# Peptides against a protein of PDB entry 1LOE, part 20

Target 1, 181 residues: chain A of PDB entry 1LOE
Amino acid sequence: TETTSFSITKFGPDQQNLIFQGDGYTTKERLTLTKAVRNTVGRALYSSPIHIWDSKTGNVANFVTSFTFVIDAPNSYNVADGFTFFIAPVDTKPQTGGGYLGVFNSKDYDKTSQTVAVEFDTFYNTAWDPSNGDRHIGIDVNSIKSINTKSWKLQNGKEANVVIAFNAATNVLTVSLTYPN
Target 2, 181 residues: chain A of PDB entry 1LOE as posed
Amino acid sequence: TETTSFSITKFGPDQQNLIFQGDGYTTKERLTLTKAVRNTVGRALYSSPIHIWDSKTGNVANFVTSFTFVIDAPNSYNVADGFTFFIAPVDTKPQTGGGYLGVFNSKDYDKTSQTVAVEFDTFYNTAWDPSNGDRHIGIDVNSIKSINTKSWALQNGKEANVVIAFNAATNVLTVSLTYPN

## One batch from the design tools (peptide; made by RFdiffusion4, then SolubleMPNN)

Design b1_p10_7_s3 (from b1_p10_7, 4 letters changed)
Fold by OpenDDE base, seed 1:
Structure b1_p10_7_s3 (fold): chain B 181 residues (1-181), chain A 10 residues (1-10)
Amino acid sequence: as target 1 above (181 residues)
Amino acid sequence: SFSFNNIYVG
């Protein structure tokens, strides 16, 4: 099988291997999805299509991705809405903002979206989020309503290390988040 | 179908 890999250690002003959508941009060598203002959606896509799912055989590729993120909200007690790492069709465009995180349009399962996301959700949406109201990590398949979640204690302004791995043999997606400092 | 039962938060 073919293997595709890439690494971005710093984000330049003309990052050629990324496609920016909405308010997504780079500044100070960081990828910034949104400014801390209302009603914004920003996305960044890896510019080269990756064959993860074979439509004829149904086989899915293994993958692993790691990244570091910082949420630096002006008010640590009121943070919205979070962000996702997502996989979507090649021609994907920004979707509904706010609690839908720019990647989904419904809490109902919609197979036509063909989107899988790991959400780092900082805002409780009563209609679909876990009832305990905790900030959480969620795994989303064709819906903003996660199929699995775990409570996550946000450390505002601090770097979080994330690893997301998919094992095609077991069909298990693993998410790890740590605050090393 | 996918299985998503392994989430680690530390």
Scores: peptide ipSAE 0.048, ipTM 0.698, DockQ to the pose 0.057
Fold by OpenDDE base, seed 5:
Structure b1_p10_7_s3 (fold): chain B 181 residues (1-181), chain A 10 residues (1-10)
Amino acid sequence: as target 1 above (181 residues)
Amino acid sequence: SFSFNNIYVG
């Protein structure tokens, strides 16, 4: 069984193993996806393709990823759209911004998208988000409309620790988020 | 608005 792993603890100004798209960049050893500027989309891709799904056999790899993120909005009661961890085809390009998070183009299921995302969604879009209006974590499969969601309380300016794990045998994706401080 | 996106694993 082949295993691929990588780790980035500090993001340098010339991070060779990342492909930056849109407004994504590094500052102060952090990956910054967007500034607090309207109508921005920033993405960062791992530069080497990872074999997650084999189209010939249908087999899917197990994976685990962990990261720390900070959302620091000027106004904690009016935050932008949020962000995703996503898996998409090789040579993927930014998609629709705003509520589509730069990853999707429709709330309708589109199998040709071949995109899976875990969204950390801080903005309520009435057309597809859970009706309670809560900020939430969502699992998105070929659509911005999540197949499952869980309410999440944003702690503005605080570091959140995330672990995302996929078990191919059970076809279960788990997400954990904690604010350790 | 604006988005804080995204981490990709290809």
Scores: peptide ipSAE 0.039, ipTM 0.690, DockQ to the pose 0.065; fails the geometry check
Fold by OpenDDE base, seed 4:
Structure b1_p10_7_s3 (fold): chain B 181 residues (1-181), chain A 10 residues (1-10)
Amino acid sequence: as target 1 above (181 residues)
Amino acid sequence: SFSFNNIYVG
């Protein structure tokens, strides 16, 4: 089988392998998705299409992605919505902001979105988020309402390491998050 | 279908 891989250690001002959408940009060699203000949506897409699902054969590729992120809110008790890692159609555009994280438009399952996301959700939206109100990691399939979640303690301003892996043989998506410091 | 039951937070 064919393998596609890429790595970005530092994000430059002219990052050629990324497509920036909305308020997404690079600064200080980091990718910044949003400004610390209300109602901003920023996204960055890998510029080359990745063949993950073959519609003819039904085969799905394995994948592994890892990244480090920082959520830096002015006040740890006043944090915005969070962000996602997502896989979507090549022509994907920013979707609804706020609690929809710029990736989805509904809590109802919408197969036409063709979007899978891992959300790092820092804001409790009563309409779809887990009722315990915890900040959480969620797996979102064609809906902002996660099919699975796990409570997560945000460490404001700290670097979190994430690994997301999909095993096509088992159809299992695995997410790990650690704060190494 | 997909299974997404492996979330580790540490």
Scores: peptide ipSAE 0.038, ipTM 0.704, DockQ to the pose 0.057
Fold by OpenDDE base, seed 2:
Structure b1_p10_7_s3 (fold): chain B 181 residues (1-181), chain A 10 residues (1-10)
Amino acid sequence: as target 1 above (181 residues)
Amino acid sequence: SFSFNNIYVG
């Protein structure tokens, strides 16, 4: 079977295999999605299209991805919306609606968006987030309203290690997050 | 440490 892989350990100022959108940029060998400023959205896309779903056969690819992230809010109790790892059509564009994490634009299910995201959501949006108000990890399918969530305790300014794996045979997406330090 | 799984895409 076809396999596509990539690894970015250090993000350069002219990272050829990424497409930067919005306020996303690289500095000091790190990818920064946004600064701590209101009304900003930043994204970075892997520049090569990935064959994840084949309309002819119906086959869906397995995948595994891992990354390290830091959320560093000036005030741990007054944070922004968070971020996502997402898979979307090649013509995907950043979305600017507040609370939609730059990826979605509605809480209504929209199959035409063809977008799947794992959200690391630090802000409680009453209209769609879990009612307990916890910061959470969510799985979003064609909507900002997650199909599944799990409470997550943000460690502000600390590195989190994430692994996301999808098994097409079982239709199971696994998300793990650890704070190793 | 956190882990969970659930997805249906179709």
Scores: peptide ipSAE 0.050, ipTM 0.735, DockQ to the pose 0.045

Design b1_p10_7_s4 (from b1_p10_7, 4 letters changed)
Fold by OpenDDE base, seed 1:
Structure b1_p10_7_s4 (fold): chain B 181 residues (1-181), chain A 10 residues (1-10)
Amino acid sequence: as target 1 above (181 residues)
Amino acid sequence: SFSFKNIYVG
């Protein structure tokens, strides 16, 4: 079994292990996906392909990732659209923006997407989001319509700690989010 | 196929 690991404690102006797409960039040692303006998509990909799924056997690798994020919106009462951590094919390109978070194109299941995402969704899209209208964490498989969600109270401008783990033996993806401060 | 669950929000 092969293992791949990486850690980025600060983001430099020429981060060699990331591929930036759209409006994604680094500044002041932070990765910034979008500026607080309308109609933008920014993405950053880990530059080295990771063999997480074996097409012959169907086996999937275990993985765990942790990161800290800040959403700092100009208006804490109107925040759009959120962001995702995602896994997609090596040649992935930015997809539809807005409520599709730059990673999906449809609420209908599309196996050709081959994309799994954990969304941190700050904007209620009536067509696919949970009917209670809460900001939420969602798990998305080949669709922007989550297969599972949990209400999440955004703390604007504060650091959130996230851990995402996949156990291949149980086929269970776990997401943890905390605001330590 | 994946089974996704166990979302914890602190």
Scores: peptide ipSAE 0.043, ipTM 0.703, DockQ to the pose 0.058
Fold by OpenDDE base, seed 2:
Structure b1_p10_7_s4 (fold): chain B 181 residues (1-181), chain A 10 residues (1-10)
Amino acid sequence: as target 1 above (181 residues)
Amino acid sequence: SFSFKNIYVG
């Protein structure tokens, strides 16, 4: 077996192991995906392809990732859609449809997209989001319509610690989000 | 590949 790992503690202006798409950029050693303006899409890809699924053998890799993020969403209407951690084919391109988090383009399940995302969703899209209207964490498989969601109480402007892990043996993706005291 | 994404709706 092989293992790929990387760590980024500070995001520099010339971050060589990231590919920026759309309006994604770095400032003050932070990765900033969007500016606080309407209709902005920003993404950052790890620059090296990662072998997660092998079509020849059917093998699927385990993985774990952790990161810290801050969201400023003072209300529920004049805010961003949120953001995702996602895994997509190497030729993935930003998607511009509103509400699709720059990753998907339909609520219909599309196996050919081969895209998995964990969404941290701050905007209620009535067409696919949980009906309670809560901000939520979602697991998205080949669709913006999450296969599973959990209500998330945003602490505005606070740093959240996230851990996402996938166990191939059990086919379980786990997501944890905590706000350190 | 691994990636992060944000989209803003004002």
Scores: peptide ipSAE 0.025, ipTM 0.593, DockQ to the pose 0.155
Fold by OpenDDE base, seed 5:
Structure b1_p10_7_s4 (fold): chain B 181 residues (1-181), chain A 10 residues (1-10)
Amino acid sequence: as target 1 above (181 residues)
Amino acid sequence: SFSFKNIYVG
């Protein structure tokens, strides 16, 4: 088997192994997807293609990713849309912003999207989000309408540690999030 | 903390 790995502990101003899209940039050794400004979409892609899914055989690789994020909204009761970790085709470009998180264009299932995302969704969109209105973590497959969600309490301004793991043999995706402080 | 798993993704 083949294994591909990468690690970025500090994000520099050059950062050649990332492709920045939209408003994504680095500052003070952090990757910043957006500022607290309306109508912005920022994305960052690992610059080298990774063989996760083989279209000929249907085989899917195991993977694990970990990262730390901060959402620091000026008003903790009025937060923007959130963000995703996503896997998409190599030529992927920013999609619809706002509630679509710059990754999807529809709540209808679209297999041609070939996009999987874990959303950290901080804004309730009545058309597709869970009816309880909670901020939530969701698994999105070819649609902004999650196939599964779990309520999540945002701690504004605090660092969250995330681990996302996929086991291809069991077809199980696991998400864990902790606020260590 | 928060954790969950989704079975039969896709």
Scores: peptide ipSAE 0.045, ipTM 0.731, DockQ to the pose 0.045
Fold by OpenDDE base, seed 3:
Order: sequence, then C-alpha cells, then structure tokens
Structure b1_p10_7_s4 (fold): chain B 181 residues (1-181), chain A 10 residues (1-10)
Amino acid sequence: as target 1 above (181 residues)
Amino acid sequence: SFSFKNIYVG
C-alpha cells in the first residue's frame, strides 16, 4: 500500500511543489489565486501526480486534506464566484467560463471530466445553484451542478479552517468548515 | 492532482 503526504505551511516565491495556472501566485507566504478584478482565474496544482485510482486493481485511495482560506465578499451580487479544492487529471487546465469556478465548463454531467471539487460558492448562479440563493458549500462531481450542497454563513474576511476527507470503503466525502476566531 | 482555485467575477 502506497501513502503520499505533503504539507505547505508557508508559500514561497519559488514553490517547487506547486504548478501555478492563470493568475495564481504567492505573496507574503500565502497563496493568492487571483487579482481582485473582473474575469480572473487562478489555480495551483500539486506538482506530483497522486495515485487516487488504480485501474489495474480497482482500488481507490482514502485521503484527507486540511487548509485555511480567506474570502472577502462583502455582498452577494458584486463579488467573485468563490473558491474550490479539486482533484482532476494531471493535464487539467483552467476553465474561464463565468460561474464555473475555474474547474468545470458545463452543468451537464460528464464522466470523462474525471474531476471532483468541493466548492465554497459565494455567487448565486440561477441556472445551477440551490434555489434559496444562499452562499453554500457544494460537492461537485463532473459538473458545476453540485450533487449535494449546504448553506454556508460566510464570515467576511475571516480565516476558515477546512477539513476534507474521503472514505473509499463507504464512498463518502465529508467537508468541515469552522471559524476558530 | 490536488488543486486550489479562486475566481473573480465582478
């Protein structure tokens, strides 16, 4: 059984284990994915391929990840789409369509995408988001239209602690978000 | 791969 682990406590100007896409960069030891302007997308990929699914054995790996993020969204109508953690094929490229969180390009399910994302969505897209219009956490499987969502009360500008865990035996993905301060 | 992403709209 193979195990892969990594930890990044400080994001440096020459972070060798990250591949930056779009407007993503590091500053003040933090990862900054976009500039605060219209139509900007930034991503950062872990540079080493991670063995999640083995086609020969059929085995799927368990995983757990934790991170801290900050979003500045003082209102719900003139703000960015949000933030995602995602797992995608090694040749994944940023997607620039508005509302698709830089990860997807359709609300239609596409199994060939092989992309899973946890979205922290701050902008209501009528075409696919929950009808209550709440900011929400969503689990996205091969589509921007989440398979499950939960309303999320954003604390503007505050650090959120996130834990995402996947249990391969039960096929359950869990997401926890807390505001420690 | 594991990735992080943010998008600005407005």
Scores: peptide ipSAE 0.026, ipTM 0.608, DockQ to the pose 0.174; fails the geometry check

## One batch from the design tools (peptide; made by RFdiffusion4, then SolubleMPNN)

Design b1_p11_1_s1 (from b1_p11_1, 3 letters changed)
Fold by OpenDDE base, seed 5:
Structure b1_p11_1_s1 (fold): chain B 181 residues (1-181), chain A 11 residues (1-11)
Amino acid sequence: as target 1 above (181 residues)
Amino acid sequence: SMSFSSSLDLS
């Protein structure tokens, strides 16, 4: 029942508890994953391993995370792929970019990925996204093809507050998103 | 605002 917590309110250029991968960096006290250019993948990892899943016992910890994000696209109707919050094994490296969001490599279920993600998906990929074409929040387990999705109305340039909570006793993941302004 | 939940067995 050990609890680990951390909070980052300002992102500095020398942030030592983050591992930057790809094009991720900090500027103006913000974490920037990508700019609006092609072929960019940016990731940031918390540098200390967190025990969430025990491979021997199968036990899973509760977790709660909250963050604020902004998508600011030059054209609100022609945006990039979006981003994810994800949990992956130690030593994780960037995976396929674009529609795979730098986290997955296939729409096929791959248990060896050991990756869980909440995607904030702004681009419709015909091969795996919900057929209605809506921008959406998705829950991804070992695949870019979500196990569940919910339509989401992007407010370009606005701050979105997100809370993601997992209850291990009930095996329920809850995602909430609010545009306070 | 929006919220949704999903069954997820991570064990």
Scores: peptide ipSAE 0.458, ipTM 0.940, DockQ to the pose 0.074
Fold by OpenDDE base, seed 3:
Structure b1_p11_1_s1 (fold): chain B 181 residues (1-181), chain A 11 residues (1-11)
Amino acid sequence: as target 1 above (181 residues)
Amino acid sequence: SMSFSSSLDLS
């Protein structure tokens, strides 16, 4: 069985296994996706392509990822959109449309996008977000309009631990979030 | 703490 793994406990100023896009950068050993200003998009990609789906055999890999993040969003209106963990083709480029989290560009399903994301969404976009207006975690497949969401009570400025696991045998993606402190 | 799952076919 072929397995690929990596871990980054400290994000350095010259992190060679990351490709930075847009306003993404590292500071104080953390990955920072955006500046604290309007109209900013930043991304960081793992620099090596990962073989998840084999087009010849049809086999799909299991995967699990874990990370810790902090979001500052003290209100629901004068804040950014949130962020995503995503898997996309190697030539993926940042998207600048408002509300699309730098990853998508339409609420319409487009299988040619070949992009899967888990969103941590802090801004209510009436055109595609759940009608209750709650901050939410979503699973996005080839569209900013999530295939499934769950309401998320953000603990502002606190560290959240996330685990995202995909079981290829059952085709189930599981998202878990905890606030350990 | 929260957790949820969805079906996802990557093939």
Scores: peptide ipSAE 0.559, ipTM 0.956, DockQ to the pose 0.075
Fold by OpenDDE base, seed 1:
Structure b1_p11_1_s1 (fold): chain B 181 residues (1-181), chain A 11 residues (1-11)
Amino acid sequence: as target 1 above (181 residues)
Amino acid sequence: SMSFSSSLDLS
């Protein structure tokens, strides 16, 4: 088996292992995806391709991703739209913004997208989000309409620790979030 | 804290 590992503790102005797309940039040692303004999309990609699925054998890799994020919205009662951690083809480009989080283009299942995402969704889109209207974490496969979600209470301005783990033997994706403070 | 899991076939 082959293992790929990387860690970024500080995001510098010349972050060579990231490809920035759209409004994504680094400032004050943090990765910033968008400014707090309307109609912007920012993405950052790990610069080296990673083999998650082997098309010839069908084998799928285990993976574990951990990160810390902060949503610091000017108005804690009106926060849009959230962000995603995603896995997509190497030639991926920014997709539709807003509720599609720059990663998808449709609520309809589109196998050609070949994109899996964990969304941290702060805005209720009536067309596809859970009907309770809660902010939520979702697992998205080739669609912005999640295959599974869980309600999530946003703590504006606070650091959240996230762990996303995929077990290839069981085909189970696990998402964990903690506000340690 | 929170945690949840989902079946996911990435093949």
Scores: peptide ipSAE 0.483, ipTM 0.944, DockQ to the pose 0.074
Fold by OpenDDE base, seed 4:
Structure b1_p11_1_s1 (fold): chain B 181 residues (1-181), chain A 11 residues (1-11)
Amino acid sequence: as target 1 above (181 residues)
Amino acid sequence: SMSFSSSLDLS
């Protein structure tokens, strides 16, 4: 079985293997998706399409991705919407901002979205988020309304390590998050 | 540390 892999340890000002969308950019060797201002959407796409799903056979590839993120909110009690790791069609463009995280447009299942995302959601949207109001990690399939969520305690300004793994044999997506420091 | 998983429904 063929395997495709890539690694970005430092993000440069001329990151050739990323496509930036919206307000996404690099600074200080970090990928920055948004600034702490209202109504901004920033995205970064891996520039080379990855064959995850075979439309002819229906087969889906296994994958594992890991990354480190930081959310820096000016006020720990006034945080914006969060962000996602997502897989979408190659021609994907920024979608609705705010609570839709620039990735979705509806809380209703929309197969035409063809988007799977792991959300790190720091803002409670009454219309679709878990009723307990907790900040949470969610698994989203063609909808901003997660198919599954887990409460998550944001550590503002701290680095979180994430691993996302998909097992094609079981169709199970696993998300792990750790604050090592 | 935290972890969770979900079976994906792509239908």
Scores: peptide ipSAE 0.437, ipTM 0.920, DockQ to the pose 0.065

Design b1_p11_1_s2 (from b1_p11_1, 4 letters changed)
Fold by OpenDDE base, seed 5:
Structure b1_p11_1_s2 (fold): chain B 181 residues (1-181), chain A 11 residues (1-11)
Amino acid sequence: as target 1 above (181 residues)
Amino acid sequence: SMSFSSELDLS
């Protein structure tokens, strides 16, 4: 069994283990994906390939990730689209922005995407989001249309702690979110 | 706090 791990507690302008795509950048030791401006997509990738899913054998590794995020919208009742944690092929490039969160291109299932994402979705897209209109956390497999969602109450400007764990034996992905303050 | 799980279908 092989284990790969990394940790970033402070984001600097010279991060060598991250690949920035689009409008993603670092400021004041934070990773900033966007400045809540229209038509912006920011992504950051871990620079070293990680063997999580083997498409030839179907074998999948266990993984766990944790991070803290802040959404600080100028208007808490009219926010942007949200963001994702995602796993994609090593040559991944930014995809469609807006409601597709820069990770997907369609609500139709596309196995060639080879992308798994956890979305923190703050904007209701009537074409694929849960009909109740709630802000939500979603688990996305090869589509922006989530296979499962959970309503989530955004606390604007507050730090949220997230843990995402995948059990390869059961194929179960678990998402936990806490506002500690 | 909140937590939820889902079985993935990667086929």
Scores: peptide ipSAE 0.508, ipTM 0.939, DockQ to the pose 0.067
Fold by OpenDDE base, seed 3:
Structure b1_p11_1_s2 (fold): chain B 181 residues (1-181), chain A 11 residues (1-11)
Amino acid sequence: as target 1 above (181 residues)
Amino acid sequence: SMSFSSELDLS
């Protein structure tokens, strides 16, 4: 049995355990994924491969991750799409299609993508988002079209604490979000 | 505060 653990409390300018893609960078000890302009995508990957599912042994790992984020989205129409926490193959590359959160490229289910994401979605895409138009948190498996969503009452510019836990025995992914202040 | 869960199919 193998266990991997890491913690980043301050994101430095030369963060050795992250691989930056696209416009992702660090500033003021925070990870910033995009510039405050249209048509920008940025990602940061943990630099060491993690064994979540092992095809050789068939083992599936439990995992838990926690992080704090801030989104500035004062309205629902003139804003970016949001962001994701995701798990993808080691050779994953940023995707630039609008609305796909830099992770996916289709609303069609594609098992070969091998990508799981939790989206924090601030922009309503008619083609795949919940019809109520609410900002939402979604669980995405191999598609930008979430397998499940929950309406999210965004507190603009405030820090949100997130916990994402996966139970390998039940295959259940749980997402929790709290505004502590 | 909010929380929700889903069962994944990764096969």
Scores: peptide ipSAE 0.605, ipTM 0.953, DockQ to the pose 0.068
Fold by OpenDDE base, seed 1:
Structure b1_p11_1_s2 (fold): chain B 181 residues (1-181), chain A 11 residues (1-11)
Amino acid sequence: as target 1 above (181 residues)
Amino acid sequence: SMSFSSELDLS
């Protein structure tokens, strides 16, 4: 079994281990996915392919990822659309924006997507989001319609610490979020 | 703080 690990504490202007797509960029040592304007998609991919899922054998690797994010919206009462951490095929390209968060194209299950995502969703899309209308964290498999969600109270402008862990023996994905301040 | 989990269906 091979193990791959990486850590990025500062995002430089020429970050060699990231592939930027769409409006994604770095500034002031931060990775910025979008500017606070309408109709934009920004993505950043880890530049080295990682074997997480073998399509022939069905074997899946364990993984743990942690990161800190800040959503700093101009209007704390109207925030759209959120972002995702995602795993997708090596040749992945930006997908539909807005409520699809740049990683999916449909609420219908699409096996060909081969995409798993954890969404941090700040905008209620009536067609697929939980009916309570809460901002939420979701686990998405080949669809923007989450297989499971948890209500999440956004603290605008504050740092959130996230840990996402996948146990291949149980196929369980665990998401943890903390606002330490 | 919050935490939740789900079993994935990757079939």
Scores: peptide ipSAE 0.537, ipTM 0.941, DockQ to the pose 0.068
Fold by OpenDDE base, seed 4:
Structure b1_p11_1_s2 (fold): chain B 181 residues (1-181), chain A 11 residues (1-11)
Amino acid sequence: as target 1 above (181 residues)
Amino acid sequence: SMSFSSELDLS
């Protein structure tokens, strides 16, 4: 099986292998998804299509993705909605903002979305988020309402290392997060 | 650190 890989250690202002959508941009060699204002949506897409799941043949590819993120907020309790890592159709466009994280439009399962996301959700939306109100990591399939979640304690302004792995043989998606410092 | 998994139904 053919393997496609890429790595971006520093994000430049002319990042050729990314497509920026909405308010997504690069600054200080980092990818910034949103401005520090309400109701902004920013996305960045890998510019080359990758075949993860073929709906016609049913073939699914393994993948492993790693990245580091930082969430900056005015204080530890006054944060925005969070962000996602997502896989969506090639011509995907920004979707509903706010609690939908710019990736989904409904809490109801919508197969036409064809979107899988790992959410790092810092805002409690009573309509679909876990009732305990915890900030959480969620696995989302065609809905902002996660199929599975795990409580997560945000460290404001600190770097978090994430690994997301998908095993095509088992269809298991694994999410790991570490604050190394 | 934390980790969790879920089986996806992509059918």
Scores: peptide ipSAE 0.564, ipTM 0.952, DockQ to the pose 0.071

